# Peptides against a protein of PDB entry 4CIC, part 250

Target 1, 148 residues: chain A of PDB entry 4CIC
Amino acid sequence: KVSTKGHYGVQAMFDLAQHFGEGPVSLKSIAERQGLSEPYLEQLIAVLRKAGLVKSVRGAQGGYILAREPRDIKVGDIIRVLEGPIAPVESVSQDDPEHSLKFDFSVTKSVWEKVKKSIEEVLDSITLADMLKDAEEAQMAQGYMYYI
Target 2, 147 residues: chain B of PDB entry 4CIC
Amino acid sequence: KVSTKGHYGVQAMFDLAQHFGEGPVSLKSIAERQGLSEPYLEQLIAVLRKAGLVKSVRGAQGGYILAREPRDIKVGDIIRVLEGPIAPVESVSQDDPEHSLKFDFSVTKSVWEKVKKSIEEVLDSITLADMLKDAEEAQMAQGYMYY

## One batch from the design tools (peptide; made by RFdiffusion4, then SolubleMPNN)

Design b2_p30_8_s3
Fold by OpenDDE base, seed 4:
Formats: structure tokens, C-alpha cells, sequence
Structure b2_p30_8_s3 (fold): chain B 148 residues (1-148), chain C 147 residues (1-147), chain A 30 residues (1-30)
């Protein structure tokens, strides 16, 4: 499962994308909008900042901004930074080479590598800009349902 | 992550596929070949049997067989039986509807649903027969490297 | 690892993939 860390990291990055170009956003405001604890969000943002996906701005209106445009940040980039490489299965430690028929291990491993590749392709096909567009489209669709 | 349960369940089902048509296989022999503890394998096989993917055969040569041909069992069927529905994220309990902007929740959820669909499509495209074929091809390729 | 994060930050996808592969650390999405 994408950890709570990956899930909330994508939410926090999406919140920063919604405010892109408006200036720095406070962690408090992100935490309130996304239903996250501020201390938990501080830990996420620290990792994302160290990876260069987020910038800290100092001053009276200090906070955080995306380090790149929303179109230049893939969901896959966020997940890889927060969680590391996508693995469908835990690495069964190769520690007992004697008991696993090396061959059966190879075939089952190939299934999980196909799953990994498919997940990577999906997550690398979605940018924060695509998420913003999907948000705008859904807001317009709701707006039409209130006027009918 | 596919749990250790899902991973070893696929290995055990693949072992039964390799012996399909040869008669019942003992849990002990599967456990030895797959590097699994017999008690752990018993728990996996009990679930797979209850789901109708495996049959128990009684007698002097008793054991387990696939309940269907290898071509009629998808990897996705095995995973769904052992782990339930594929969920890329834990269901963040909708328990606090007041604080999540309902909208942001919808967009992020759509990302995970796309991932889920992609995983399901892959796992439902691979049968135990496809795995048997991939095994035969890899064994032939290794055989050619020794000559 | 750190190198993968730095490569992702720089937009070097090939270097990021290499660093991710070399780190051996894998986190399960399932």
C-alpha cells in the first residue's frame, strides 16, 4: 500500500500546486485544508524540500512553494521521494539460496516486476498540472448541478 | 505491498500448476520446493481451497490439486482471494468529513483508483499457464547457456 | 536514497532510475 506518508505527501503537494503563483503558503494553512496535523506535515515538507520539490520562503509572508511548475512534477516523483522505489512485494531476502528453486523465484519475480512497471507508468503519467485540471473540471461539473 | 501471503500464495499455486495432471501434491513437497514452512502453507492452502482454487484429494496419495486448469486461474484471482480487493492506499477513514475539503479528497482518490485499475489489469492478464510458459522458456534459455 | 532524490530534483530521470535501482531499497505500494 502507498503509505499514509505517500498519500498525504501527494495531498500536500497538490495543495501547493493549487496556490502556485500566489506566493508562499504556510504549513498551518495546508494542514487545515488537507486535514493533516501540522507536525506531520512539517516532516513531509522537510523531505520534499530536501529532495528539491519544495522551496522554503523566508519573510513576514514566509512559507512554502513548489520548486518547479506543476506540469514538471509527476506523482511518481513525489512517491519516489517520500517512499523510495516502488516495490510491489517485499524483497524476499535471497538469504536462503538453498531452499528456493532459483527458477520459480525468477518467474514469480517477473510478475511483480510487471506490476511495478505498470504502477510506475501510471504515476509518471500524472502531473500536478493534470490533477489541477481534473479539479477544475469537477468544480465546473458541480457548479452546473447547482444551477439546474 | 503484496503481502508475504500473496507472494507465497502465488508461488504455491504455481507449484501446483507445474504438477497439474500428475495427481495430488503433498503440502510437504510444495513447502520444500518453495522454501515455505509447512504450517504457513497449510493456512494459505486452506484459504485457496475455501475459495475453490484448490481441491483436496483424500487417499494414500492424498494432497492438493488445482481446482481448474492453469489457463483458467489468473494471478489476480489468487491475490484477491488471499488479500482481498487491491487497494493502493489504505482507506483513509472518511471519519472526519468536516475537515477534508471533499474536493481535494476526490482528485487524490482518482490517482489511486488509476493505480488500482492498472494493477488489476496486469494481474488479470497473467494466468498460471502464462507463468508455466515463461518458466519453460527461461529453462530453455539457461540450457542454451550451458552448451 | 539521497542521490535518487537529488536526481529527481534535477529532472534527470535516467540518473534517478539508476540511483533508485542501486539503492536496493524498495517500498511496496501494494
Amino acid sequence: as target 1 above (148 residues)
Amino acid sequence: as target 2 above (147 residues)
Amino acid sequence: GKEAAEAISSGDEEKAKKALSESGEAIGIL
Scores: peptide ipSAE 0.030, ipTM 0.755, DockQ to the pose 0.093; fails the geometry check
Fold by OpenDDE base, seed 5:
Structure b2_p30_8_s3 (fold): chain B 148 residues (1-148), chain C 147 residues (1-147), chain A 30 residues (1-30)
Amino acid sequence: as target 1 above (148 residues)
Amino acid sequence: as target 2 above (147 residues)
Amino acid sequence: GKEAAEAISSGDEEKAKKALSESGEAIGIL
């Protein structure tokens, strides 16, 4: 499963994408908009910052910004940073020698590799810019003129 | 992640597919071939039987068989029976109104729905017959590297 | 449900699996 961490990480990165070019956004404001606890968001942002997806800005107008343009950040990049490599099955730790599944059926492994590849292709095909566009199209369809 | 239950369920169903047409297979023999505990396999087979993917045969040559031909059983059918609907993310239960993620961003949900659809398409494109063919091709390819 | 999410977040994988099984919630394959 995409963990709650991956899910909320994508939400937080999408919020930063919506404010891209407006300057630094406070964690408090992201937390309030996304319905996240500020302490939980701090943990997510710390990981995303260490991975170079987010930058911290200091000062009176301090906060966070995307480190790259929304078009240059894939959903797959966010998920890999937060959760690591996409693995459809738990690798039953090969390290239990008694439960050495002697026939780790190459065929069954191939099924999960096909699933992995399919997930990676989807997540690597979606950028934060694509998500921004989809949000704009959805807002227009709802007739909600956001008065910005 | 596909649970250990889904993974071993696909292995057990594939073992039954390899023996399809040979008659009933004992749980013991499946467990031995697949490296599964027999008690765990009994639980999996009970679920698969209740879902109509497996039949129990009684008698001296009793055991289990596929309820349908290998071509008529998708990997997606096995996974849905063992694990339920495929969801890429946990549905943060909409029912906690206080942690109502007010903006369950329709866009973020759409990303996960695209992932779901892609997984379903893959798992529904693979039958037990396709897996049998892939196994046969792999055995042939190994056999030719030894000559 | 919430219990499954809490169990997953706490690293109690067995409790998470049990709570997911009991809730009948859709399973994430990631």
Scores: peptide ipSAE 0.031, ipTM 0.762, DockQ to the pose 0.311; fails the geometry check
Fold by OpenDDE base, seed 1:
Structure b2_p30_8_s3 (fold): chain B 148 residues (1-148), chain C 147 residues (1-147), chain A 30 residues (1-30)
Amino acid sequence: as target 1 above (148 residues)
Amino acid sequence: as target 2 above (147 residues)
Amino acid sequence: GKEAAEAISSGDEEKAKKALSESGEAIGIL
């Protein structure tokens, strides 16, 4: 499962993408818009900042911005920063020596590797710019439903 | 995450696929070959049996068999039986009413739906027969490295 | 790991994938 950390990290990054070019966004405003606790968002943003996906701007109009354009940030980049490498199966702890029966788990492992690859391909195919476009299209579709 | 339950469930079903047509396999023998605890395997097999993926055979040569041919059992079928629907994101508990801010999470939700779909497509594209073939190919490749 | 984060920040996807593979830490998505 994409952890709550990955999920909310993508939401916070998407909020910053929606405000890209408008200047620095306060954590409070992101937290309010995304329905996140401000302390939790601070932890997420600290990780994302350390990974160079966001920048902190200091001053009276300080806050956070994306460190790159929305088109240059993949969802896969955000997930890898927050959660690490994608693994569909928890590593069966190599530390259980009793499972030393050399059953060539290679075949079952290959299933999970195929799943991993498919997830990576999807997450690496979606940018924050794609998400912005999808949001605009959804708003236009809703707007049309209110004018009919 | 494919839970340990899903992972070991696929292993146990694969073991039954390897012995398909040889008659009933004992849980003990599956547990020994797959490195599973027998009590844990009993729980998995009980679920798989209830879902109609395995059959219990009674008698002195009793045990378990696949209920269908290996080609007719997808990895996705095993996972859905053991874990339920594939959900890439933990459902943010709908129970926090304070998160009622109508931010149209539709866009972020659509990302996870795309991930879900890709996982389902992969798991539904792999049968136990495909896994058997992959095992045979791997054994032949290893055999060629030893000769 | 730190190297993966640095590679991701630089946009070096290949280096990021390598560093992630080498870190052995994995997230379960299913």
Scores: peptide ipSAE 0.030, ipTM 0.756, DockQ to the pose 0.080; fails the geometry check
Fold by OpenDDE base, seed 3:
Structure b2_p30_8_s3 (fold): chain B 148 residues (1-148), chain C 147 residues (1-147), chain A 30 residues (1-30)
Amino acid sequence: as target 1 above (148 residues)
Amino acid sequence: as target 2 above (147 residues)
Amino acid sequence: GKEAAEAISSGDEEKAKKALSESGEAIGIL
């Protein structure tokens, strides 16, 4: 499963994308808008910052910004930073040589590799800019439902 | 992640597919071939049997068979029986209404729905018959590397 | 759930998907 970490990481990055070009946003404001605990968000932002997806701005109006334009950040990039490589099945730890699934059933492995590839293709096809566009389209659709 | 249960369930179902038409196979023989504990396999087979993917054959040569032809069993069917619906993210349990992610960020949810759909499409596109064919092709390719 | 198993047993994928969705049991693939 994409952990809570991956899920909230995408959510926090999307909040930063919505404010892109408006200047730095405080962690408090992101936490409040996204329903996250500020301490948990601090941990996520620290990882995202180290990966170069987020920048810290210092000063009285300090906070965080996207390090790149929303179009230059894929959902797959966020997930890989937070979770590591996409693995559909837990690697049975190499450490038990007796229960080492010696039958690396090449066929069963190929199923999970196909799943992995499909997930990677989806997550690498979605940018934060695509998410912004989807949000705007959803807001327009709601607006039209109130005017009809 | 697909749990060990889903992974081994697909493996056990594939073993049954390899023996389809040969009659019932013992759990012991599946466990030995697939590197599974027999007690764990008994639990998997009990679930798969209840879902009608596997049949129990009684008698001196008793064991298990696929309940359907390998072409009529998708990997997605096996996974759904063993693990439930494919969910890319943990559903934050409904039980904490305060930490209920009230922001059903429709956009973030749509990302996970796209991932879910993609996984379902892959798993529903692969039958046990496709896996048998892939195994035969792999065995032929190995045979050609030894000659 | 039982309903999902019954739907899969019947070959009704849509009913299986629905019953699985309603059971709250979700497979973490990631």
Scores: peptide ipSAE 0.030, ipTM 0.758, DockQ to the pose 0.100; fails the geometry check

Design b2_p30_8_s4
Fold by OpenDDE base, seed 3:
Structure b2_p30_8_s4 (fold): chain B 148 residues (1-148), chain C 147 residues (1-147), chain A 30 residues (1-30)
Amino acid sequence: as target 1 above (148 residues)
Amino acid sequence: as target 2 above (147 residues)
Amino acid sequence: GKKAAEAISSGDEEEAAKALSESGEAIGIL
């Protein structure tokens, strides 16, 4: 399962994408809009900043901005930064010699590798710009339902 | 993550597929071949049996068999039985009202639904018969490297 | 994995952060 960290990290990065070009956004304002605790968001933003996906702006109007354009940030990039490599199965740690999966059943491994590849392809096919477009299309569709 | 339960469940079902048509296989023999504890395998097989993927044969040569042909059992069927519905994100239980994901951010949800669909498509595209074929091809390829 | 999930569920942010940092374990999307 995508951890709560991955989920909220994508949500926070999407909020920053919605404000891209408007200047720096405060963590408080992101937390309020996204229903996140401000302390939890500080931890997420610290990781995303260290990975170079987010920039900190200093000053009285300080806050955070995307470090790249929304089109240049994939959902897969966010997930890899927050969660590390996508693994469909827990690697049973090689360190327990008694439960050594001695039968690295190459066939079962190949199933999980196919799943991994499919997840990576999906997450690497979606940018923050694609998410912005999907949000605009959804808002337009709702707007049309209020005018009919 | 596919839990250890899902992983070992697919492995145990694949062992039963390799012996399909040879008669009932003992849990002990599956456990020994697959490197599983027999008590853990009993729990997995009980779930798979209740779901109708495995049959129990009683008698002196008793054990377990696949309930259907290997071609009629998808990896997705095994995972759904053992893990339930494929959910890319933990549904934060609706029962904690304070940490209600109040913003069901429809766009973020759509990303996880796309991931779910992709996983389901892959797991539903692979049968135990496909896994048997892949194993035979791998054994043939190893056999050719030794000659 | 379990300690991080338990710490996140218990609201212990410091133990959750520590467990998430110590678990260099690849996070499964399933």
Scores: peptide ipSAE 0.030, ipTM 0.754, DockQ to the pose 0.143; fails the geometry check
Fold by OpenDDE base, seed 2:
Structure b2_p30_8_s4 (fold): chain B 148 residues (1-148), chain C 147 residues (1-147), chain A 30 residues (1-30)
Amino acid sequence: as target 1 above (148 residues)
Amino acid sequence: as target 2 above (147 residues)
Amino acid sequence: GKKAAEAISSGDEEEAAKALSESGEAIGIL
């Protein structure tokens, strides 16, 4: 599962993308908008900052900004930072040396590697800019339904 | 992560595919081959049987067989049976009614839906027959022709 | 998880099935 950490990390990064160019956003305001615990968001932002996806701005109007443009941040970048490498299966410890079935293990492993690759391709195909665009398109579509 | 249940379920189903047409396979023999706990395998097989992916054969030469040909069982079918619907993200309980940001929720949801779809497409593109073929190809490549 | 394995080891099929069902954590592939 995309952990709650990955999910909320993407959500928090998307909030920062929506406010990109408006200046620093407070963790409190992100937490309020995204329905997140502020202490939990602090932990997420600390990781994202350490990875260079987010910058902290100091001062009375301090807060956080994206460290890159929304187009230069993939969802895959966020997930890899928060979750680490996409591993569809826990590496069943290779440590049982006696079972000759290295072969069956290799075939099942290849299935999970195909799944991994597919997930990586999807997550690396989606930027925060794509998410912003999808947001604008959905807002327009909802706006048109109120005029009918 | 594909749960240990999904992983071992695919492994056990693949073992049954390798023995498809040879008759019923005992849980003990699957467990020994696949390095699985027999009690754990019993539970997996019970679920797979209930879903109609596996059949039990009774008698002294009893055991389990695939309920369908290996080509008619997708990895996606096994995974859906064992783990349920592919949900890349825990459904954050829709139960917090107050947050007006239905919109941001929709966009992040769409990302996970794209991931879900991609996983489903991959898992539904791989049959037990494809796995058998990949097995044979890898065996040939390793030069382990058991004569 | 460990609880399901422990429930399996205790021979309680119903608790093990329940632990496996409650561990019906939707396929978190990530």
Scores: peptide ipSAE 0.031, ipTM 0.761, DockQ to the pose 0.159; fails the geometry check
Fold by OpenDDE base, seed 1:
Structure b2_p30_8_s4 (fold): chain B 148 residues (1-148), chain C 147 residues (1-147), chain A 30 residues (1-30)
Amino acid sequence: as target 1 above (148 residues)
Amino acid sequence: as target 2 above (147 residues)
Amino acid sequence: GKKAAEAISSGDEEEAAKALSESGEAIGIL
């Protein structure tokens, strides 16, 4: 599962994408709009900043901005930063030698590798710019339903 | 992540597929071959049996068999039985109402739905028969490296 | 999921069984 961390990280990055070019956004305003706790968002933003996906701006108009354009940030980039490598199966911890899969079931591994590749392809095919476009299309579709 | 349950369930079903047509396989023999604890395997097999993917055979040659041919069992069928619907995101437990996603972020949901669909398509494209074929091809490739 | 895997890894069969029963929640393949 994309952890709650990955989910909320994508959500916070999408909020920053919606405000891209408007200047720095406060953590408080992101937290309020995205329904996130501000302390939790601070932890997410710290990781995203360290990875170079977000920049901190200091001053009276201080806050956070995307470090790159929305088109240059994939959902896969955000997930890899927050979760690490996409792994479809929990690594059976190497730490239990008794439950070490004595059989390197190459065939079952190949199933999970196919799943991994498919997930990576999807997440790397979606940018924050694609998400912005999907949001605009959804808003226009709702607007048309209110004018009828 | 596919849970350990899903992983071991696919592994146990694959073992039953390898012995399909040879008669009933004992849980002990599956556990030994697959490196699974027998009690854990018993729980998995109970779920798979209840879902109609496995049959129990009684008698002196008692054990378990696939309920359908390997070609008629998808990896997706096994996973859905063991773990339920494929969800790419952890359901934020409904039990924390304070962290209920107040905003139905349709756009972020659509990302996860695309991921879900992609996973379902992959898992529904792979049968136990495909896994048997892949195992045979791998064994032949290893055999050719030794000759 | 994680608790079940941890309980299975720890050899706590009862906690593993409980976590496996509770893990009837939607599978995170991610």
Scores: peptide ipSAE 0.029, ipTM 0.753, DockQ to the pose 0.208; fails the geometry check
Fold by OpenDDE base, seed 5:
Order: sequence, then C-alpha cells, then structure tokens
Structure b2_p30_8_s4 (fold): chain B 148 residues (1-148), chain C 147 residues (1-147), chain A 30 residues (1-30)
Amino acid sequence: as target 1 above (148 residues)
Amino acid sequence: as target 2 above (147 residues)
Amino acid sequence: GKKAAEAISSGDEEEAAKALSESGEAIGIL
C-alpha cells in the first residue's frame, strides 16, 4: 500500500502545485484544504524540504513553495522521498539465517521485480503538472454538467 | 508490499505447478521444499482450496494438486484470493466521517487507480506456466555456465 | 486495516487472518 504518508505527501505536494507562482503557502492553509492535521503536515514538509522538493520562505507572508516547477516533480520522486525505494515484497532480511529461504526462487523474485518496475514506470510517468491538467479537465467537465 | 501471505501463496502454488501431472503432493513436502511452516501452509492451502485453485486428494498417496492447468492460473488470481482486491492506497473507510478526507481529490485517486491498473495488468499477464518456463530457462542458463 | 497490520507485526497469525477476513479491506501491495 502507498502508506498514509505517501498518500498525504502527494496531496500536500499537489496543493503546493496548485498555488505555484502565487507565493508562499502556510502549512495551516494546506492542512485546512487537504483535511490534514497541521502537526502531521509539518513532519511531511520537513522530509520533503530536506529532499529539496519544497522550499521554506521566511517572513510575514512566509510559508512553503515547490522547489521546482510542477513539471519537474514526478509522483515517483515524492514517493521515493517519503517511503524510500518501492519494494513490492518485504526483503526477508538476510540476517535471519534460519529462515534464509535457501531457495531464493529467482522466479518468484522476478514476478515481484516486474511488479516493482511497473509501479515505478507509472509513478515516474506522472508529474505534478499532469495532475494539475487532470484537475482542470475534471473541473471543466463538472462545469459543463451544471450548464446542461 | 505483497504480504507474506501473498508471497508464500505464490511459492506454494508454483511448487504445485512444478509437480503438476505427477499426482497429489503432501503439504509436508511443499513446506520442506519452500521453507514454509507446515501449519502456515495448511492455512494458505485451505484458502486456495476454498477458492477452487487447489484440490485435495484423499488416500494413502493423498495431498493437493492444482485445480486447473498452470496456464489457466494467473499470479493475479492467487493474489486476489489470498489478499483480496489490489488497493494501492488504504481506502480511507468512508465510515469515519471525521477523518473523511473531505476532498476526495479525484486527481490523487486517479494516480492510485493508474498504479492499481498497472499492478493488475502485470499480475494478470503472468501465469504459473510462464513461471515454469522462466524456471526452466534459468536452469538451462546455469547449466551452460558450468560447461 | 490498522488491526491487521498490528496483528501481522505482532506475529499473531490467527488474529491477523481474522482481521484480514473481517475488514474486507482491499490489501495494498505497496
């Protein structure tokens, strides 16, 4: 499962993408719009900032901005920063020699590597700019349904 | 992460595929070959049997067999039986209205649906017969390195 | 749900299996 951390991290990054170019956004305003607790969002933003996906702006109108343009941030970049490498299976820690699955069934491992690759390809194919475009298209479609 | 249940379920089903046509295989022999506990394997096999992926054979040479040919069992079928529907994200249960993410961000949901679809396509593209073929090819490649 | 994950993490296979059966929740592979 994309952890709650990954899910909310993508939501918070998408909120920052929607406000890209408008200046710094407060954590409070992101938390309110995204339905997140402010303390939880502070932890997410701290990780994203350390990874160089978000910048902090100080001052009376201080807050956070995307560190790059929405087109230069993949969903895969956000997930890797928050969750680490995409691992479809628990790497059975090699450290328990008794439960060393002596049969490193190369075949079963290859199935999970195919799944991993497929997930990585999808997440690396979607940028925050693609998400912004999809949101705009969805809003236009809803607007048309109210005028008919 | 594919649960330990899904992972070991695929291993157990692959072991049964390797012995397909040789008759019933005992749980003990599967457990020994796959490095699984026999009690854990009994639970997995009970679920797989109830789903109609495995058959129990009774008698002195009793045990388990695949209920279908290896080509007619997808990895996706095994995972869906053991784990249920593939969900990339926890469905925030709609039932907790306070933590109802009020913004059902249709866009973020669409990202996870794309991931789901991609996982399903991969798992539904791999049969136990494909896994048998990949195992044979890997054994041949190892054999060629010794000559 | 959280209970299934906690039960899996605690090594209680029976409670994990029960929680997984009762939750009807879609299992995330990630």
Scores: peptide ipSAE 0.030, ipTM 0.758, DockQ to the pose 0.225; fails the geometry check

